# Designs tried in a protein design run: peptides against a protein of PDB entry 8PQO. Part 13

Target 1, 252 residues: chain A of PDB entry 8PQO
Amino acid sequence: VLLKEYRVILPVSVDEYQVGQLYSVAEASKNETGGGEGVEVLVNEPYEKDGEKGQYTHKIYHLQSKVPTFVRMLAPEGALNIHEKAWNAYPYCRTVITNEYMKEDFLIKIETWHKPDLGTQENVHKLEPEAWKHVEAVYIDIADRSQVLSKDYKAEEDPAKFKSIKTGRGPLGPNWKQELVNQKDCPYMCAYKLVTVKFKWWGLQNKVENFIHKQERRLFTNFHRQLFCWLDKWVDLTMDDIRRMEEETKRQ

## One batch from the design tools (peptide; made by RFdiffusion4, then SolubleMPNN)

Design b1_p9_3_s3 (from b1_p9_3, 6 letters changed)
Fold by OpenDDE base, seed 2:
Structure b1_p9_3_s3 (fold): chain B 252 residues (1-252), chain A 9 residues (1-9)
Amino acid sequence: as target 1 above (252 residues)
Amino acid sequence: MLEFYKLFA
């Protein structure tokens, strides 16, 4: 088991982020070839449990078309089906990713708190001390180009170059996070993403767990760079606007 | 949230 807490600081409010996240997810999905191919939505419904209210989603990602033919032919039944169960009770979210074949031997859990701070809270997910001491805190700086793979880099998605016309936010210089403290008119938040990865195959555990974390970090970095650089596209949208956009997309 | 979708879709 490998746990890391990724802290993504953004010059947006928690309320803004809710809109921006949904917009950016939708936009990113459009940019991916085969966006939605092999995705089956089993459940998408409101839930209420233990005082938590939100939206529950159960999706299956069928990876058969995403792997080489020989892998597909040799893969055990269910090995290429990934289940994603998500509880979105913003500002808290939880995603649990499992595989039909691996069962309890594979788990990716992503628990996110969105807080109006600069990533300074320790153990925001309230882990037991024994568990928390094993969590690596990883700060993602969306302005730091060195954290971006060259193949992922796009100038139009570079927070160090982008300036929001609508909000005046950006470009984000090397000390942008420290400068936020002095900019009373600029909201900020941190997404605390506790990522738990389990891969219990002997000899491959550390390799796969680290690989998954690397991919998650890459994903979080690129996504939040996009989210910020798309600020002018979504900052004036309401949640109702987002819902309408989602409904329109479902009808296409 | 589409955490896995973003990785593999």
Scores: peptide ipSAE 0.061, ipTM 0.809, DockQ to the pose 0.198
Fold by OpenDDE base, seed 3:
Structure b1_p9_3_s3 (fold): chain B 252 residues (1-252), chain A 9 residues (1-9)
Amino acid sequence: as target 1 above (252 residues)
Amino acid sequence: MLEFYKLFA
């Protein structure tokens, strides 16, 4: 098992982020050619449990069409089905990814708290001390180009170049996080993303767990760069506007 | 990869 807490600091408020996150997910989905193919939504309903209230989703990703024929023919039953269960109780969110074939030997869990701070809280997910001491904190700086793969880089999605017309935020220079403390008119938040990866197959655990973390970090980095650079597109939207956009995206 | 942006929703 490999645990890392990714901390993403953004020059937006927790309330703004709720809109921006949903917008950016919808927008990214529209931009992906063939997006949604092989995705089955089993459940999408409100939930309430132990004082937590939000939206629960259960999706299956069918990978049969995404692998070579010989892999599909040799794959055990359930090996090419990935289940994603998500509990969105913003500002808290939890996603659990499992595989039918691997059962308890495979787990990706992503738990996120969105806090109005600069990523300074320790153990925001309230892990036991013995577990917390094994968690690596990883800071993602959306303005740092060196954290972006060359193949992922787009100038129009570079926070170091973007200037928001509507809010005046950006571009983000090398010391932008330190400067936020002195800019009382600029809100800020941190997304604390605790990622738990378990791949309990002999000889492959470390390789696969590290690989998954690398992919998650890449995803978080690119997503939040987009989210910030799209600020002018979503900052004036309401949650009702977002709901309409989500419905339109589901129809594509 | 982009399909998993849905993890944030």
Scores: peptide ipSAE 0.055, ipTM 0.797, DockQ to the pose 0.185
Fold by OpenDDE base, seed 1:
Formats: C-alpha cells, sequence, structure tokens
Structure b1_p9_3_s3 (fold): chain B 252 residues (1-252), chain A 9 residues (1-9)
C-alpha cells in the first residue's frame, strides 16, 4: 500500500472551485473521443451517512473495447471491468476504484478535502498517527512548468502566462503563493487529495503502485492548470448552469 | 489521462 497526500493550492475560493471543477471535467470530457462508450451508471442517488450528505454514484467502466484484441481474449472474466464508487459531499469527496477480478488485491481510493487555506493543515483526513507518518505530502504547483511533461504542455493552459480578464488573477509567478497572503481580494484554497493505492501482486506491488501515483499526479497537475486557465469560462456560471451542461453532455 | 477525470466526475 502506498499513500500520498497531494496538496493543490489554487487562487480560487472553495465555492468557486465547486463550479470550476465540474465545468473543467465536462469540458475535458467533450474534448475526448468516445465520451460515454463503455461506461455504465449503476447508481446515481443522494445519500446520508454518519452526518455526511451528498451524491453517491456507482459506475462500471468496461475496458473491453479499449484494449487490444489479444488482451481481451486472454483477460479473465471481470478483469476488464473497473468499478468506481464515489461519494460527493462537497467540500469532501471520496472515490473508490476496484476491479472485479482482482478483488481485495487492487484498490485506488481518493479522498479530498477542499479547505480555504494554503495547504498548511496536517492530517486533514484524520488518519491514525501510525498511518499518517507513512503518508508523503506532495505539493503540486500549477505555475511550475517543470512539473509538466513536454507532451502535455500547452501555452493556453499555462498559469504563468494566463491572466483572467474577469477576475484579474494571474499570471502566476514563482512566488505567487506567498503573494496571495498579501492580496486581500484574491481568494485561495487547497485541495488535499489523499490517494491510497493498493496492488498486492507479488513482484509488481511497488512498480504498479508508484506508476499509478505518477499518473494521478500528472492528472491532478494538468487538470488544475486547465481549471485555472479556464477561469473566465466558468467563474460566472451557477450550479444550475453546470447541471445543464452535464445533461447536454450525457445526450451526446 | 483525461479519462480518469471522467471517472471521478
Amino acid sequence: as target 1 above (252 residues)
Amino acid sequence: MLEFYKLFA
């Protein structure tokens, strides 16, 4: 098991981020070929548990069409089905990813708290001390080009170049996080993303767990760069606007 | 990579 807490600081409020996240997901989805192919939604309902209220979703991703024929032919039953269970109780979110074939030998869990701070809280997910001492805290700086792969880099998605016309935020210089403290008119937040990866196959555990973390970090970095650089597209949207966009995307 | 965010949306 490998745990890392990714801390993503953004010059947006917690309330703004709720809209921006949903918009950016929807926008990214539109740009991808094959939008809903192989995705089955089993459950999408409100939930209430232990004082937590939100939306629960259970999706199955069928990967049969996304792998080469020889892989599909050799894959055990259930090996190409990924289950995603998500509890969205913003500002808290939890996603659990499992595989039918691997059962308890495979787990990706992502737990996120969105807080109006600069990533200074320790153990925001309230882990036991023994567990917390094994968590690596990883800061993602959306302005740091060195954290972006050359193949992923786009100038229009570079926070170090972008300036929001609507809000005046950006461009983000090397010391942008320190400067935020002195800018009373610029809100900020941190997404604390605790990622737990479990892959119990002998000889492959460390390799696969590290690989998954590398992909998650890459995803979080690119996504939040986009989210910020798309600020002018979503900052004036309401949650009702987002819901309409999601419905339109589902019909395509 | 964007496919994973479709997963988490």
Scores: peptide ipSAE 0.053, ipTM 0.796, DockQ to the pose 0.239
Fold by OpenDDE base, seed 5:
Structure b1_p9_3_s3 (fold): chain B 252 residues (1-252), chain A 9 residues (1-9)
Amino acid sequence: as target 1 above (252 residues)
Amino acid sequence: MLEFYKLFA
């Protein structure tokens, strides 16, 4: 088991992020060729449990068409079906990813708190002290180009070059986080993403767990760079606007 | 895969 807490600081409010996140997910999905192919939504309903209220989703990702033919032919039954269960109770979210073939030998859990701070809270997910000692805190700086793979880099998605016309935020210089303290009119937040990865196959545990964390870090970095650089597209939208956009997309 | 961006929702 490998645990890391990714802390993503953004020059947006917690309330703004709720809109921006949903918009950016939708936009990213549209830009991907073959987006939605092989995705089955089993459940999408409101839930209430232990004072937590939100939206529960259960999706299956059928990867048979996404892998080479020889992989598909050699893959055991259920190995190419990924289950995603998500509880969205913003500002808290939890996602659990499992595989039919690997059962208890494979788990990815992502638990996120969105807080109006600069990533300074320790153990925001309230782990036991012994468990918390084994968590690596990883800061993602969306302005740091060195954290972006060359193949992923786009100038139009570079926070160090982008300036929001609607809000005046950006570009983000090397010391942008420290400068936020002096900018009373600029909101900020941190997404604390506790990622738990379990892969219990002997000889492959460390390799696969580290690989998954590397992919998650890459995903979080690119997504939040996009979210910020698309600020002018979503900052004036309401949650009702987002709901309407989602309904329109479902009808197509 | 960008579909895993839904891990953020």
Scores: peptide ipSAE 0.057, ipTM 0.801, DockQ to the pose 0.189; fails the geometry check

Design b1_p9_3_s4 (from b1_p9_3, 7 letters changed)
Fold by OpenDDE base, seed 5:
Structure b1_p9_3_s4 (fold): chain B 252 residues (1-252), chain A 9 residues (1-9)
Amino acid sequence: as target 1 above (252 residues)
Amino acid sequence: SLSLYKSFA
């Protein structure tokens, strides 16, 4: 098992982020050709449990069409089906990813708290002390180009170049987080993403767990760069506007 | 995929 807590600081409020996140997911989905192929939505319903209220989703990702023919032919039954269960109780979210073939030998869990701070809280997910001491805290700086792969880099998605016309936020210089403390009119937040990866195959555990974390970090970095650089597109939208956009995207 | 992103986001 490998645990890391990714802390993403953003010059937006917790309330703004709720809209921006949903917009950016919808927008990125439109830009991915064939992104909806092989996705089955089994459940999409409100839930209430132990005082937590939100939206529950269960999706299956069928990867049979996304892998080479020889991989599909050799793959065991259920090996190419990924189950994603998500509980969205913003500002808290939880996602659990499993595989039909691997069962208890494979787990990805992502638990997120969105807080109005600069990523300074320790153990925001309230782990036991013995578990918390094994968690690596990883800060993602959306302005740091060195954290972005060259193949993923786009100038229009660079927070160090973008300036919001509507809010005046950006561009984000090397010391933007320190400068933010002195800018009383600029809101800020941190997304604390505790990622738990379990892969119980002997000899491959560390390799696969580290690979998954590398992909998650890459995903979080690129997404939040996009979210910030798209600020002028979503900052004036309401939750009702977002819901309409999501419905339109589901029909395509 | 964006769908994987939505669950992790």
Scores: peptide ipSAE 0.077, ipTM 0.815, DockQ to the pose 0.188; fails the geometry check
Fold by OpenDDE base, seed 3:
Structure b1_p9_3_s4 (fold): chain B 252 residues (1-252), chain A 9 residues (1-9)
Amino acid sequence: as target 1 above (252 residues)
Amino acid sequence: SLSLYKSFA
């Protein structure tokens, strides 16, 4: 098991982020090649559990069409089905990714708290002390180009170049986080993303767990760069606007 | 198409 807490600081409020996140997810999904293909939505409903209220989704990603024929023929039953269960109780979110074949031997869990701070809280997910001491805190700086793979880099998604016309936020210079503390007119937040990766296979555990973490970090980095650079597209949207966009996306 | 939170279709 490998645990890391990714801390993403953004020059937006927690309330703004609720809209921006949903918009950016929708927009990013439209841009994905083969988006929605092989995805089965089993559940999409409100939930209430242990005082937590939000939206629950259960999706299955069927990978049969995404692998070579010989892999499909040799794959055990359930091996090519990935289950994603997500609980969106913003400002808290949880996603659990499992595989039917691997069962308890494979887990990706992503738990996110969105807080109106600069990533200074320790153990925001309230882990036991013994577990918390094994968590690596990883800061993602959306303005740091060195954290972006060359193949992922787009100038129009570079926070160091972008300036919001509607809000005046950006561009984000090298010391933008430090400067933000002194800017009373600019809101800020941190997304604390605790990522738990378990891949219990002899000889491959560390390799796969580290690989998955690299992919998650890459995803978080690119997504939040997009979210910020799309600020002018979503900052004036309401939750009703987002709901309409979600319904439109479901029909495509 | 992995969703960070709620993936759309």
Scores: peptide ipSAE 0.065, ipTM 0.802, DockQ to the pose 0.167
Fold by OpenDDE base, seed 1:
Structure b1_p9_3_s4 (fold): chain B 252 residues (1-252), chain A 9 residues (1-9)
Amino acid sequence: as target 1 above (252 residues)
Amino acid sequence: SLSLYKSFA
């Protein structure tokens, strides 16, 4: 098991981020060829559990079309089906990813708290001290180009170049986080993403767990760079606007 | 692979 807490600081409010996240997920999905292909939505309903209220989703990702024919032919039953269960009780979210074939030997869990701070809270997910000591805290700086792969870099998605017309936020210089403390009119937040990766195949555990974390970090970095650089597209949208956009996307 | 993970964001 490998645990890391990714802390993503953004010059947006917790309330703004709720809209921006949903918009950016939808937009990123549209930009990908074959986005949504092989995705089955089993459940999408409100839930209430232990005082937590939100939206529960259960999706299956069928990977049969995403692997070579020889892999598909040799894959055991259920090996190419990925289950995603998500509890969205914003500002708290939890996602659990499992595989039918691997059962308890494979888990990706992503637990996120969105807080109106600069990533200064320790153990925001309230882990036991013995568990917390094994968590690496990883700061993602959306303005730091060195954290972005050359193949992922786009100038139009560079926070160090972007200037929001609607909000006046950006471009983000090297010391933007320190400067933010002195800018009383600019909201800020941190997404604390505790990522738990478990892969219990002997000899491959560390390799696969580290690989998955590398992909998650890459995803979080690129996504939040997009979210910020798309600020002018979503900052004036309401949650009702987002819901309409999601319904329109489901019909396509 | 990255496309699949975008849904987890």
Scores: peptide ipSAE 0.068, ipTM 0.802, DockQ to the pose 0.227
Fold by OpenDDE base, seed 2:
Structure b1_p9_3_s4 (fold): chain B 252 residues (1-252), chain A 9 residues (1-9)
Amino acid sequence: as target 1 above (252 residues)
Amino acid sequence: SLSLYKSFA
């Protein structure tokens, strides 16, 4: 088991982020070629549990078309089906990813708290002290070009170059977080993303767990760079606007 | 390579 807490600081409010996140997910999905192929939505419904209210989604990702033919031919039944269960009770979110074949031998859990701070809270997910000792805190700086792979880099998605016309936020210089503390009129937040990865197959555990974390970090980095650079596209949208956009996307 | 999927909603 490998646990890391990714802390993503953004110059947006928690309330703004709710809109921006949903917009950016929808926009990114439109930009992905074949993004709907092999995705089955089993459940998409509101839920209420233990005082938590939100949207529950269960999706299956069928990876048969995403792997080489020889892998598909040799893969056991269910090995290429990934289940994603997500509970979106913003500002708290939880995602659980499992595989039909590996069962308890594979788990990715992503728990996110969105807080109006600069990533200074310790153990926001309230882990037991012994478990918390094993969590690596990883800060993602969306302005840091060195954290972005060259193949993922786009100038139009570079927070160090972007300036929001609507809000005046950006560009984000090397010391933007320190400067933000002195800017009383600029909101900020941190997404605390506790990622738990389990891969129990002997001899491959550390390699696969580290690989998955690397991919998650990459995803979080790129996504939040996009979210910020798309600020002018979503900052004036309401949750009702987002819902309409999601419905339109489902019809494509 | 295998792609990982993630939903934020």
Scores: peptide ipSAE 0.068, ipTM 0.798, DockQ to the pose 0.134

Design b1_p9_4_s1 (from b1_p9_4, 5 letters changed)
Fold by OpenDDE base, seed 1:
Structure b1_p9_4_s1 (fold): chain B 252 residues (1-252), chain A 9 residues (1-9)
Amino acid sequence: as target 1 above (252 residues)
Amino acid sequence: LLMEIFKIL
């Protein structure tokens, strides 16, 4: 098991981020070829549990069309089905990813708190002290080009070049976080993403767990760079506008 | 492959 807490600081409010996240997920999914093929939605319902109120989703990702034919022919039953269970009680979110074949030997859990701070809270997920001491805190800087792979770099998705016309936010210089503390008119938040990866296979555990974390970090970096650089596209949208866009996308 | 799935997430 490998735990890391990714802290993503953004020059947006917690309320703005709720809209921006949903918009940016929808936009990123449109830009990816085949984003709807092999996704089955089993459950999409409101839930209330332990004082949390939100939306529960259960999806299956069928990977049979995404793997080479020889892998598909050799794969055990259920090995190419990934279950995602998500509890969206914004500003808290939890996602649990499992596989039918690996059962308890595979888990990805992503727990996110969105807080109106600069990533200064310790143990926001309230882990036991013994568990918390094993969590690496990883700061993602959306302005830091060195954190972006050359193949993922786009100039139109560079926070160090982007300036929002609607909000006046950006470009983000090397000291943007320190400067933000002095800018009373610019909101800020941190997404605290506790990522738990379990891959229980002898000789491969550490390699696969580290690989998954590397992909998660890459995803979070690119996604939040996009979210910020798309600010002028989503900042004036409401949650009702987002719901309409999601319904329109489901009809296509 | 995992990154494509997680971007849909």
Scores: peptide ipSAE 0.041, ipTM 0.747, DockQ to the pose 0.260; fails the geometry check
Fold by OpenDDE base, seed 2:
Structure b1_p9_4_s1 (fold): chain B 252 residues (1-252), chain A 9 residues (1-9)
Amino acid sequence: as target 1 above (252 residues)
Amino acid sequence: LLMEIFKIL
């Protein structure tokens, strides 16, 4: 098991981020060719549990079309089916990822708190002290070009170049987080993403767990760079506008 | 909906 808490600081409010996240997910999903193929939505319903109220989704990702034919032919039954269970009770979110073949030997859990701070809270997910000692805190700086792979870099998605016309936010210089503390009119938040990765396969555990964390970090970095650089596209949208856009996308 | 896997695959 490998645990990391990714802390993504953004020059947006928690309320703005709710809109921006949903918009950016929808936009990123449109840009991914073939994303809808092999996705089965089993459940998409409101839930209430333990005082948490939100939207529950259960999806299956069928990877059979995404792997070479020889891998598909050799893969055990259920090995290419990934279940994603998500509880979206913003500002809290939880995603649990499992595989039919690996069962208890594979888990990705992503628990996110969105807080109106600069990533200064310790153990926001309330882990036991012994478990918390094993969590690496990883700060993602959306302005830091060195954290972005050259293949993922786009100049139009660079927070160090982008300036929002609607909000005046950006470009984000090397010291933008320190400068933000002095800018009374600029909201800020941190997304605290506790990522738990379990891959219990002898000889592959550390390799796969570290690989998954590398992909998650890459995803979070690129996504939040996009979210910020798309600020002028979503900042004036309401949650009702987002819901309408999601409904329109489901009808296509 | 955080399609966490959908963005990785």
Scores: peptide ipSAE 0.039, ipTM 0.761, DockQ to the pose 0.211
Fold by OpenDDE base, seed 4:
Structure b1_p9_4_s1 (fold): chain B 252 residues (1-252), chain A 9 residues (1-9)
Amino acid sequence: as target 1 above (252 residues)
Amino acid sequence: LLMEIFKIL
């Protein structure tokens, strides 16, 4: 098991981020999946549990079309089906990713708190002290080009170049976080993403767990760069606007 | 094989 807490600081409010996240997920999903090809939505419903209210989703990612033919032919039954269960009780979110074949030997859990701070809270997920000692805190700087793979880099998704016309935010220089503290009128937040990865296969555990973390970090970096650079597209949207857009997308 | 699958996620 490998745990890391990714801390993504953004020059947006927690309330703004709720809209921006949903918008950016929708746009990213359209761009990467060709409109949801190979994604089956089993459940998408409101839930209430232990005073937590939110949206529950259960999706299956069918990877059969995404892997080479030889992998598909050799893959055991269920090995190419990934289940994603998500509880979105914003500002808290939890996602649990499992695989039918690996069962308890594979887990990705992503627990996110969105807080109106600069990533300074320790153990926001309230882990036991002994468990918390094993968590690496990883800061993601959306303005740091060195954190972006060359293949993922797009100039239109570069926070160091982007200027929001609607909000006046950006471009984000090397010291943008320090400058933000002095800008009383600019909101900020941190997404604290505790990622738990379990891959219990002898000889491959550490390699795969580290690889998954590398992919998650990449995903979070690119996503939040997009979210910020798309600010002018979503900042004036309401949650009701987002819901309408989601409904319209389901009808297509 | 599994490592290549995770590159798609």
Scores: peptide ipSAE 0.033, ipTM 0.736, DockQ to the pose 0.162
Fold by OpenDDE base, seed 3:
Structure b1_p9_4_s1 (fold): chain B 252 residues (1-252), chain A 9 residues (1-9)
Amino acid sequence: as target 1 above (252 residues)
Amino acid sequence: LLMEIFKIL
């Protein structure tokens, strides 16, 4: 098991981020070639549990079309089906990823708190002290080009070049996080993403767990760079506007 | 492959 807490600081409010996240997810999904092929939505319903209220989703990703024929022929039953269960109770979110074949030997869990701070809170997920000692805190700086792979870099998605016309926010210089403290009119937040990766196959555990964390970090970095650089597209949208856009996308 | 499939945020 490998745990890391990714801390993503953004020059947006927690309330703004709720809109921006949903918009950016929808937009990223449209830009993905073959995005949604082999995705089955089993459940999409409101839930209430232990005072938490939100939206529950259960999706299956069928990988049979995305692997070579020989892999498909040799794969055990359920090995190419990935289950994603997500609880969106913003500002808290949880996603659990499992595989039918690997059962208890594979888990990816992503738990996110969105807080109106600069990533200074310790143990926001309230882990036991002994478990918390094993969590690596990883800061993601959306302005730091060195954290972006050259193949993922786009100038139109560079926070160090982007300036919001609607809000005046950006471009983000090297010290942008320190400068936020002095800018009374600029909101800020941190997304605290606790990522738990478990891969219990002998000889592959460390390699696969580290690989998954590398992919998650890459995803979070690119997504939040997009979210910020798309600020002018979503900042004036309401949650009702987002719901209408989601309904329109489901009808296409 | 993981990034194209997982809408993990």
Scores: peptide ipSAE 0.043, ipTM 0.755, DockQ to the pose 0.257; fails the geometry check

